# Peptides against a protein of PDB entry 2FGR, part 306

Target 1, 331 residues: chain A of PDB entry 2FGR
Amino acid sequence: SSVTLFGIVDTNVAYVNKDAAGDSRYGLGTSGASTSRLGLRGTEDLGGGLKAGFWLEGEIFGDDGNASGFNFKRRSTVSLSGNFGEVRLGRDLVPTSQKLTSYDLFSATGIGPFMGFRNWAAGQGADDNGIRANNLISYYTPNFGGFNAGFGYAFDEKQTIGTADSVGRYIGGYVAYDNGPLSASLGLAQQKTAVGGLATDRDEITLGASYNFGVAKLSGLLQQTKFKRDIGGDIKTNSYMLGASAPVGGVGEVKLQYALYDQKAIDSKAHQITLGYVHNLSKRTALYGNLAFLKNKDASTLGLQAKGVYAGGVQAGESQTGVQVGIRHAF

## One batch from the design tools (peptide; made by RFdiffusion4, then SolubleMPNN)

Design b2_p30_3_s3 (from b2_p30_3, 22 letters changed)
Fold by OpenDDE base, seed 4:
Structure b2_p30_3_s3 (fold): chain B 331 residues (1-331), chain A 30 residues (1-30)
Amino acid sequence: as target 1 above (331 residues)
Amino acid sequence: SAAEKEFQEVIDRLRELAEELRRKLAEKAA
């Protein structure tokens, strides 16, 4: 049996030139390159190739010392693993997000990440961004000649919002091929939620792929999210991402990523482009900088996610520029 | 839509696979 304490403290100085009032915001933010976290994990060999595991992980907010408290909402799982793969019980990334966010070159955090995994419809469920779920059972296969898969089901436990039942129920999974420089995945998920107190299904399909050429890596995502409402019609968003990264001088990495969010319900698009650089001072410590530009068209009000500084929207049709410069330390 | 039908079919298949995996795990535990 083993227990490992681990974590990341990532803190930055961040700036965005526009908030919802058109004013700039700046200050100390968190999680610009990697999500800050504190966790405990361990495994026990049960013999015969079977292992038990636990994983407890919560987010760290270094700017305010976790003034709102600490929890294990990032992950709180017990697991069994072996030749059959891994079964997990507890709150975790849902299989679709766990796999498909891996194609995001900005690690699903900061001002540069793919923002497709989002609550596009003012869903009233706790996890309507499609990233995590409570009451989750997950299964992950081993890698068989490159092929792998993950599946998950989250119990709704008869949760209701308004007239909506089964709120919080998740079913989803992915199939993938991971072999050497190539990765490709298809994910499908449905989550039961509510919008305006009415039953709504959040349907998601995501295709991801990446290829590592050694000198550079290319990555892409194609996603459709649909909030299927009984009344009022579907809220559909098509999201696209293309990114490239390259090592620099053996100690650095440069990243460039573009995303397009076609918000069908408001017939409006948003364009995001981000340039990032990470400079490794050691295996555990890095400096980083991100520069992001978000252009909203028409009725789009998307904002960059400068966590700890400003993560809200902007006025319709306005553009936003964001900068983060920070330190990431892993332990 | 055709896409919705395909999506539902995939979800149904995922459910079936999950059940099959559960059975296989039970058989191996057993």
Scores: peptide ipSAE 0.016, ipTM 0.372, DockQ to the pose 0.018
Fold by OpenDDE base, seed 3:
Structure b2_p30_3_s3 (fold): chain B 331 residues (1-331), chain A 30 residues (1-30)
Amino acid sequence: as target 1 above (331 residues)
Amino acid sequence: SAAEKEFQEVIDRLRELAEELRRKLAEKAA
């Protein structure tokens, strides 16, 4: 058996030029390159190729010392694994997000990530961004000649919001091909939630692919998210992402990523461009800088996620520029 | 736009594939 204590402390100075009032925000933020975390994990060999595992992980907020408390909401799983793959019980990334966010060159963190995994419809469920779920059972296959898959189901446990029942139920999965420089995945998910106290289905389909050329990596995502409401019509967003990364001088990495969010319900688009650089001082410590530009058109009010400084929206049709400069330390 | 039409076509094809896979899995499980 083994137990490992691990974590990341990532803290930055961040700036955004506009908040919801049109004012700038700046200060000390968190999780600009990687999400700050504290975790414990371990495995036990049960013999015959069977292993038990546990994973407990919570987010750390270095800017305020976790003023809101600490929990294991990032992951709290027990698992069995073997030749059959891995079964996990407990709160975790849902299989779709676990796999498809891997194509985000900004690791779903900071001001530069793909923001498609989002609550687009003011869903009232706790995880209406499609990233994690409570009461989750997940299964991940081994890799068979490149082919792999993951599936998940989360129990609603008869949770209700307003007149909506089955809130929090998730069903989803992905199929993937990972072989050498090539990765490609298709994910499908449905989550039950509520909007305005009324039952709503959050449907998601995501296609991702990447290719590592050695000198550079290209990555892309195509996603459709649809909140299907009985009243008021569907809230549909088509999200696109294309990114490139390249190593620099053996100690650094530069990243450039573009995303388009076509918000159909408000007939409005948002364009995001992010330039990032990571400089490795060691295997565990890095400096980083992110520069992001978000252009909202028409009724779009999206904001960059400068966690710890400002992560809210902006006025309709306004553009936002964000900067993060920080230190990431892993232990 | 042309891009939107192409995207929707891809989505539709993927949905069809997913449904076919679901049906095949259901048949195997029965």
Scores: peptide ipSAE 0.006, ipTM 0.386, DockQ to the pose 0.013
Fold by OpenDDE base, seed 1:
Structure b2_p30_3_s3 (fold): chain B 331 residues (1-331), chain A 30 residues (1-30)
Amino acid sequence: as target 1 above (331 residues)
Amino acid sequence: SAAEKEFQEVIDRLRELAEELRRKLAEKAA
């Protein structure tokens, strides 16, 4: 078997003009262009087109040297793959997030990404953002004529919170068409969780599409998330994203992305606009800058995710501006 | 808003499509 060590170290200087108290925050942050990570992976050819694989990956926090420890919470899978596709066992991105976050031009990290995959309802489950799951079995089809799909199920293992007895259960999947410049996907998922100690279903539907025109790429997402509560009514958020990226001079990439988060339970909207630039110094090393503006209306308190500096909310109806300038190095 | 109604209609149609696909898959698995 072959084993590959891989990783990314991404560290930045970040600034946000407002925290929950209305004060600015600044310092050294992490994962502005890509999530910093350390991983091990390998495959074994079993013959006849069958392969075994493993993947272990954890997040790196360069600003404090992983003071809170290191784990493999990003991915810890064993797999079998072949002509039938791939079966994975272990904690991983759930199939819906794995596919649908691919349309986020900011790589689901930093101050500019689509923030729709979120715990909108103070869900008490560990993965109520709909991104990953414990105890997950996943299946991914091969690509046949552009068509592909992924499905997943996560066991709750009788995890309880309050009166909820199936916390952590996930069922979901996507269908997609990926052919040349075109990508389009539909994802559906349900997770069992708890809100206020009461059983709650987190239902999610996401539509994504992108088209690469060569000179530029357009990408979009439409998402509805519902936390269905037995008492208190549903907490629903409609999220929209439209982004464009373009190569610059063969060594750079410029990105512009807009997102709207319509938070129905509080009848409040938030608008996010982000401008990003990546400058490749080499195949493995890049400089980058992000500028993001988040406007909250009414009761909305969303904050930009300047990891390592400030990722909390702001006062209701306040706007926040964020800047990140950093280095990304892959190995 | 008109945009919200259109969005909801799209979501509803996608849900219907997903349910149909689930039914078809269930029928083939049966």
Scores: peptide ipSAE 0.016, ipTM 0.431, DockQ to the pose 0.013
Fold by OpenDDE base, seed 2:
Structure b2_p30_3_s3 (fold): chain B 331 residues (1-331), chain A 30 residues (1-30)
Amino acid sequence: as target 1 above (331 residues)
Amino acid sequence: SAAEKEFQEVIDRLRELAEELRRKLAEKAA
């Protein structure tokens, strides 16, 4: 058996010009370019092409030294892998988010990422953002001439909220084509949750694609999230993303990403545009800067996710500007 | 809007495809 210790410490100075009270927030934040993490992983060759694996990964909060504690909520899996692919048991990214967030040029972190994977409906479940699940079993196929897939099921274990049962149950998967410069994926998921103590299904469908032209990469996402409620009507959000990245010299990368969140339940849209730059000082250390603009219309109250500084919403119809400048170090 | 309608049509088609795939998988498993 082998064991590898790995991690990322990403800490930044962040600023947002508006919080829920209309006041600015600034300070030391975390995870602006990549999510800060500490992990252990390893594999054991069992012979015949079969391997056992484990992966334990938790988030690091460099600004306060994990004052609230450390856990392995990012991933805590045991797995078997071989020619058949990989089966994982334990908390992890659900297959849909694992694949479809890969098209986010901001790596699902900081103030610039696609925010479609969100709890749009004040869902009362712990993972109503559709990103991870407890009690998860997942299966990932090998790549067959570009084609690959992943499937997952999370047990609810009879969790209840109000009158809602089966809370936390997840079923979902994706199909994908990954070949050279091209990647395309379709993901479908349903999660059982509760809103206002009532049973609610969180349905999600996501289409993603990217193409690397060498001189630049284009990436896009189309997503519909629907919280199906028995009372009050469905809470539906259509999210769109288009991004481009390009290498700058041999040491830099520039990223530009636009997203639109059409929040149907409140008949309101939010527009997000982010410019990012990463400067590699080495293979392990980078400086980065992000500049993001979020324009809320009508009743929309979305806020940029400046983790460690401010990740709440703003007043309805207000716009928010965010800046992050930081250091990322991988080990 | 026209864009919304087109988006919904795409979503609906994708759902139909997914359901068809599920059905085919179920038929093969039976």
Scores: peptide ipSAE 0.023, ipTM 0.538, DockQ to the pose 0.013

Design b2_p30_3_s4 (from b2_p30_3, 25 letters changed)
Fold by OpenDDE base, seed 3:
Formats: C-alpha cells, structure tokens, sequence
Structure b2_p30_3_s4 (fold): chain B 331 residues (1-331), chain A 30 residues (1-30)
C-alpha cells in the first residue's frame, strides 16, 4: 500500500482590459498554467493483478489562501483496477471531459483554454459545464492496440430544481485511438439539468484529435453542446479549436490556440486566440506567460477566465484582452 | 460553410446514435 501527497501551486499576475462595465481588472490570480491543487492518492495491491486505489483532490487558491474553504471537489474516488481496466466510484471528471480536454493545449485552465465545456444556457445544475459529476460511476478500459474507451453514469438521486427532476444525472462516454504520435477521440454525453426551473437536457458531442510531429504538436476539437428546453427552444453552441505547440530549446514550450464559439441561440460568434509560453526552471517549477484575445460579435458576451481576478462576461460585442504571468510549482 | 454543414450533419447522426444507445442501456437496466 502507498500514499502520495501531491500538489500544484500556480499563482499569477493577471490583467483583463474589460469587465462587464468596460473597466479593466488586474491583480493576483490563480491557476494560469495548471490548476492549483492539493491531493492524496494511493494504491493497494490486492494480488492477482487486482489493485485498490483512492484519490482525493481539491483546488488551491493561492491568492486568498482558500478563503472559501477547501474540499475534494476535483476528485474523490475509490477504485478497483486490473486487467479489465479501472472502475471508479465518486466525484470525478466525467469520462468525456477527462479524455476530450486532453486535446486542449492550455490544460483546460487559465485564459487560454478551450471554453466549450461550459454552461451555455444558465443551467441550474452544479456541473452544467459538463466537466465533473457527483455520484459518478466510471469505467475505463485498458489500451488494446491503441483503442480505449471510458464510460460513466452519475445518479441524480431524485434531485429536483423547480419542476425539473433527475437533475444531475449524467450518462456518457468516449472511444479513442491512442497510438504513437496520433490520438483521436469521440465523446458523447447527456446530462439532466434545469433552466428557469424547467427540465433541460444538456447534450454534448465532442471530437478531438492530435498529432505529435516531434518538432511540433497539432491538436483540434470539434464540439456541439445543446441545451434542449421544452420552452424557449434549444440553446446550441458549436465550438471549434485548433492549436499548435512546440518545444523551445530544452526548457520551454510555446503554444498557440484558436477557438471559435458559434452560439446559435443568439446567432453570435466569439473568437479566441491565445499565445502561451512556459519556461521550465526545473522539473517542478516553471514560469509562464499567457496572452489571450477574445473577440465577441453581436450579442456574444464571453469573457476570458482570469481566475482570481475576473472571470465574468463583457458587454455584448466587446473584445477582451487578457494577460497572465505567473509561477507554477509542483510538489 | 460546407464543412460546417457536414460537421453539423455528423453531429446530428452521432447524437441520434447516442440516444439509441442510451435507450438500450435503459432497457437493459430495467
């Protein structure tokens, strides 16, 4: 049996030129390159190729010392694994998010990430961004000849919001091919939620692919998120991402990523472009800088996620520029 | 434009298949 304490402290100075009032925001933010976290994990060999595992992980907010408290909402799982793969019980990334966010070159954090995994419809469920779920059972296959898959189901436990029942129910999974320089995945998910107190289905389909050319890596995502409402029509967003990364010397990495969010319900698009650089001072410590530009058109009000400084929207049709410069330390 | 239309068509087809799978899983769990 083993127990490992691990974590990341990532803190930055961040700036965005516009908030919802059109004013700039700046200060100390968190999680610009990687999500700051504290965790415990371990495994026990049960013999015969069977292992038990646990994983407890919570987010750290270095700018305020976790003023809102600490919890294990990032992951709180117990698992069994073996030749059959891995079964997990507990709050975790849903399988679709776990796999498909891996194609995001900005690690689903900071001002540069793909923002498709989002609550596009003012869903009232706790996890309407499609990233994690409570009461989750998940299963992950081994990799066999490059092929792998993951499946998950989250119990709603008869949670209600307004007249909506089954809130929090998730069903989803992915199939993938991971072999050498190539990775490709298809994910499908449905989550039950509520919008305006009325039952709503959040349907998600995501296609991801990446190829490592050695000198550079290309990555892409195609996603459709659809909040299916009984009243008011569907809220559909098509999200597209294309990114490239390349090593810089032996100590750095440069990343460039473009995303387009076609918000059908408001007939409005948003364009995001982010340039990032990570400079490794060691295997555990890095400096980083991110520069992001978000252009909203028409009724779009998307904002960059400068966590700890400003993560809200902007005025309709406004553009936002964001900068993060920070330190990431892993332990 | 055409690429987008093709993408949307693929998405709709895959959604349909996902719904069918969900229904089958629900039946198997009943």
Amino acid sequence: as target 1 above (331 residues)
Amino acid sequence: SEARRRFEAVVEELRRRAEELRARLAEAAA
Scores: peptide ipSAE 0.000, ipTM 0.310, DockQ to the pose 0.013; fails the geometry check
Fold by OpenDDE base, seed 2:
Order: C-alpha cells, then sequence, then structure tokens
Structure b2_p30_3_s4 (fold): chain B 331 residues (1-331), chain A 30 residues (1-30)
C-alpha cells in the first residue's frame, strides 16, 4: 500500500472591467491556470492484477486560506481496478465531464475555459452544472485499440425540491477513441433536478475532438444542454468551442480559444475569446497570463469566472474583459 | 448554419435513440 500527497497552489492577480453593477473588480484570485487542490491518493495491490485505490481531493483557496473550510468535494472515491478497467464509488467528476472537459485547452479553470458545463436554468440541484455528482458509481473501460468508454450512475437518495423528486439522479457516459495524436469523444447525460420547485431533466450531449500536430494542437467541443421543464418551456443552450495551442521555445505554451454560447430560451448569444500563455520556470512552477473577452448579446448576462475576485454575471448585452496573471506551483 | 443544422440533427437522433433505449429498459423491467 502506498499513499501520495499531491497538490497545486495557483494564485493570481485578476481584473474584470464589469460586474453586475457595471463596476470593475480586481484583487487576488485563485485557480487561473489549474484548479488549486490538495489531495491524497493511494493504491493497494491485491494480487492477480486487482488493485484497490482511494482518492481524496479538495479545492484550495489560496487567497483566503480556505476560510470556509476544506472538504473533498473534488473527488472522494474508493476504487477497484484491473484488466477489466476501473470501478469508482464516491463523489467525482461524472464520466461525461471527466472526458469531455479534457478538450478544453484551459483545463476547465480560470477565465478562459469552455463554460458549457453550466447551470443554464437556475436549477436548484447542487451539481446542475453537470460536472460532478454525489453518490456516484462510475466505471471506466480499458483502452482497446484506441476505443474506451466510461459510464456513471448517481443515486438521488429520494432527495426532493418542491414537487420534484429524484433530484440529483445522474445517468451518463461517453464513448471515445484515443490513438496517438487523435482524440474524439461523444458524451450523453441526464440529471434530475428542479427549476422553480418543479421537476426538470437536465439533458446533455457533448461531442469533443482534438488533434496534436506536434507544432500545434487543435481542439473542439460541440454541446447541447437542455433543461426540460413542465412549465415555461425548455431551456436550451448550444455551446461551441474551438481552440489551438502551441509550445513556445520548449518552456512555454500559448493558447487561443473561442466559444459561442447560443442561449435559446432568451434568444441570446455570448461570444468568448481567450488568449493564454504559460511559462514554465520548472517542472513544477509556472507563470501564466490569461486575457479573456466575453461579448454578451441581447439578454445574455454571462460573466467570466475570475474565481476569488468576481464570478458573477454582467448586465444584459454588456461585454466583459478579464485578465489573470499568476503563479502555479505543483507539489 | 449548415454545421449547426447537422449538429442539431445529430443531437435529435441521439436523443431519439436514448429515449428508445430507455423505453426498452422500462419494458424489460416491467
Amino acid sequence: as target 1 above (331 residues)
Amino acid sequence: SEARRRFEAVVEELRRRAEELRARLAEAAA
């Protein structure tokens, strides 16, 4: 049996030019290049190719020293693995998000990431962004000639909100092909939730692909989220992402990513473009900078996620500019 | 526009297939 302590401390100075009141916000933020985290993990060889594992991981907020406490909400799993793949029990990334967020060149963190994995409908469930789930059982296949898959089910445990039952139930999975420079995946998920105290299904379909050309990597996402409500009609968002990254001088990486969020329920679009640069000072320490522009049209009120500084929306139809400059250290 | 239409068509087809699978599972469980 082995136990490994690991983590990332990522802290930045961040600025956004507009909040919900139209005022600028600036200060010390967290998780601009990678999500800050502290974790413990380990494995035990049980013989015959079978292994037991555990993984405990929580988010670190370097700006306030986790003033609200520390938990293992990022991941808290026990697992069995072998030639059959891996079974996990516990809170984790749901299989769909685990695989499909891998195509986000900004690693689903900071002001630059794809924001499609979102609660688009004021869902009242705890994880209505489709990223993680409580009470989750997950299974991941081995890679067979490039083909792999993951499946998950989360128990609702009779959780209710208003008249909605089965809140928190998740079912989903992905199929993928990962071979050399090519990766492609299709994910499907449904989560039971509530909107306005009424039962709502959050349906999600995501297609992702990337190709590493050596000199550059291209990545893309196509996603539809649909909150199916009994009253008021469906809340549907089509999200698109295209990104490119390239190594710079063996010590750096430049990233450019564009996303479009077509919010059908309000007939409004938002455009996001982000330029990022990471400079490796060592294998464990990097400097980084992100510059993001978010243009809301019509009734759209999306805001960039400058965690620790400002992660709220803006006024309808307003544009927002965000900057993060920070240090990432892995241990 | 065409890419969007194709995407929407794929989504609808996948939803249809998922619903069919759900229906079959429900029938098998009944």
Scores: peptide ipSAE 0.016, ipTM 0.397, DockQ to the pose 0.012; fails the geometry check
Fold by OpenDDE base, seed 5:
Structure b2_p30_3_s4 (fold): chain B 331 residues (1-331), chain A 30 residues (1-30)
Amino acid sequence: as target 1 above (331 residues)
Amino acid sequence: SEARRRFEAVVEELRRRAEELRARLAEAAA
């Protein structure tokens, strides 16, 4: 059996020009290019092509030294893998988010990422953003000539909120084609939650695709989230993303990504555009800069996620500009 | 836009099919 210690420390200086009060926020933030993390993982060869594995990973907050503590909420899995693929038991990315966030050129991190994987309806469940789940069983197929799939089920364990009795139950999966420069995926998920103490289904459908031309990469996402409430009507959001990235000078990468969030319940849109640059000082160390613009229309109050500085909303119809400049170090 | 309408139609159809599949699975498990 092997055990590997690994991690990333990503810390930045961040600025947003507006918070909920219309004031600027600035300071030292975390996880601008990659999520800062500390992890342990290992594998055991059981023979016959069968392997056991474990993975324990938690987020690091470099700005405050994890003042609120450390946990393994990013991933805490035990697994078996082989020719059949991989089965995982434990908290993890749900299969839909694991696959479909791979099309986000900002890797679901910092002020530039696609924000469609979100709790759009004040859901009362812990993971109503559709990213991770507790009590999760996942299965991932091998790659069969490009085709692959993942499936997951999370137990609610009779968790109740108000009159909702199945909070935390997840069922979902994806099908994908990954071959050379091409990737395309379709994901479907449903999570049981509560809104206002009432049972609610969070339904999600996501389509993603990317193509790497060598000189540049294009990527896109199409997503609908729907919080189906028994009382009060559905809360639906259609999210769109298109991005491009290109290597620069052999040591850098430039990224440009646009996203649109059409929030149907409030008949309001938000537009996000982000320019990012990563400069590799080494294989493990990079400097980066992100510049993001978020334009809220009408009743939209979305905010950029400058983790460690400000990740809240803004006033309805207000625009927000965000900047992150930082260092990422992997070990 | 037309593209948006088409997207919404595809999503709704996929959702319907997924719901039907789930219903069938639930019936088979009962």
Scores: peptide ipSAE 0.006, ipTM 0.288, DockQ to the pose 0.012; fails the geometry check
Fold by OpenDDE base, seed 4:
Structure b2_p30_3_s4 (fold): chain B 331 residues (1-331), chain A 30 residues (1-30)
Amino acid sequence: as target 1 above (331 residues)
Amino acid sequence: SEARRRFEAVVEELRRRAEELRARLAEAAA
């Protein structure tokens, strides 16, 4: 058996020019290039190609030393793996988010990431952003000729909110083709939740693709999220992302990503564009900078996610500019 | 266990079918 301690400490100075009151916010933030984390993982060879594994991972907030506590809510799994693939038991990324967020060139963190995996409807479930689930069983196939898939089911355990039953139940999966420079995936998921104490289904479909040309990488996402309510109509968002990255001088990477969030329930769009640069000082340590611009139209109130500084919304129809400059250290 | 062996057999069958499909697609693209 083996046990590995691992982690990332990512801390930045961040600025956004507008909060919900129209005022600027600035300070020390976290997780601008990668989510800060502390984890333990290990494997045991059981013979015959079978391995047992565990993974415990929690988020680190370097700005305040985890004043709100530490937990393993990022991942808490036990697994069996082998030629058949991997079965995981425990809280984890749901298969759809695990695969489809991989096309986000900003690693699903900071002010530049694709924000489609979101609670668009004031869902009352704990994980209504579609990223993780409690009580999750996941299965991941091996990669065979480029083809791979993942499936997951999370038990609701008869959780209720208001009149809504089955809250927290997740079913979803993806199919993918990963071969050399090409990656393409289709994900489907449904999560049971509540809005206003009433049963609501969060349905999600996501298509992702990327191609590495060597000199540059292109990546894209197409997503539709629907909160299907029995009363009040569906809350639908169509999200689009296109990004490019390129190595710079063998020591750096530049990233440019655009996203569009078409929020149908309020007939309003938001446009996000982010420029990022990562400079590797070593294999473990990098400096980075992000510059993001978010333009809300009409009733849209989206805000950039400057974690540790300001992650709330802005006034309807307002634009927001964000900057992060930080250090990422992996161990 | 028998359950493990059955599961592995199903996965291997799926793998085989996927590889066959890949091969056919490659031949059609050639």
Scores: peptide ipSAE 0.007, ipTM 0.285, DockQ to the pose 0.014

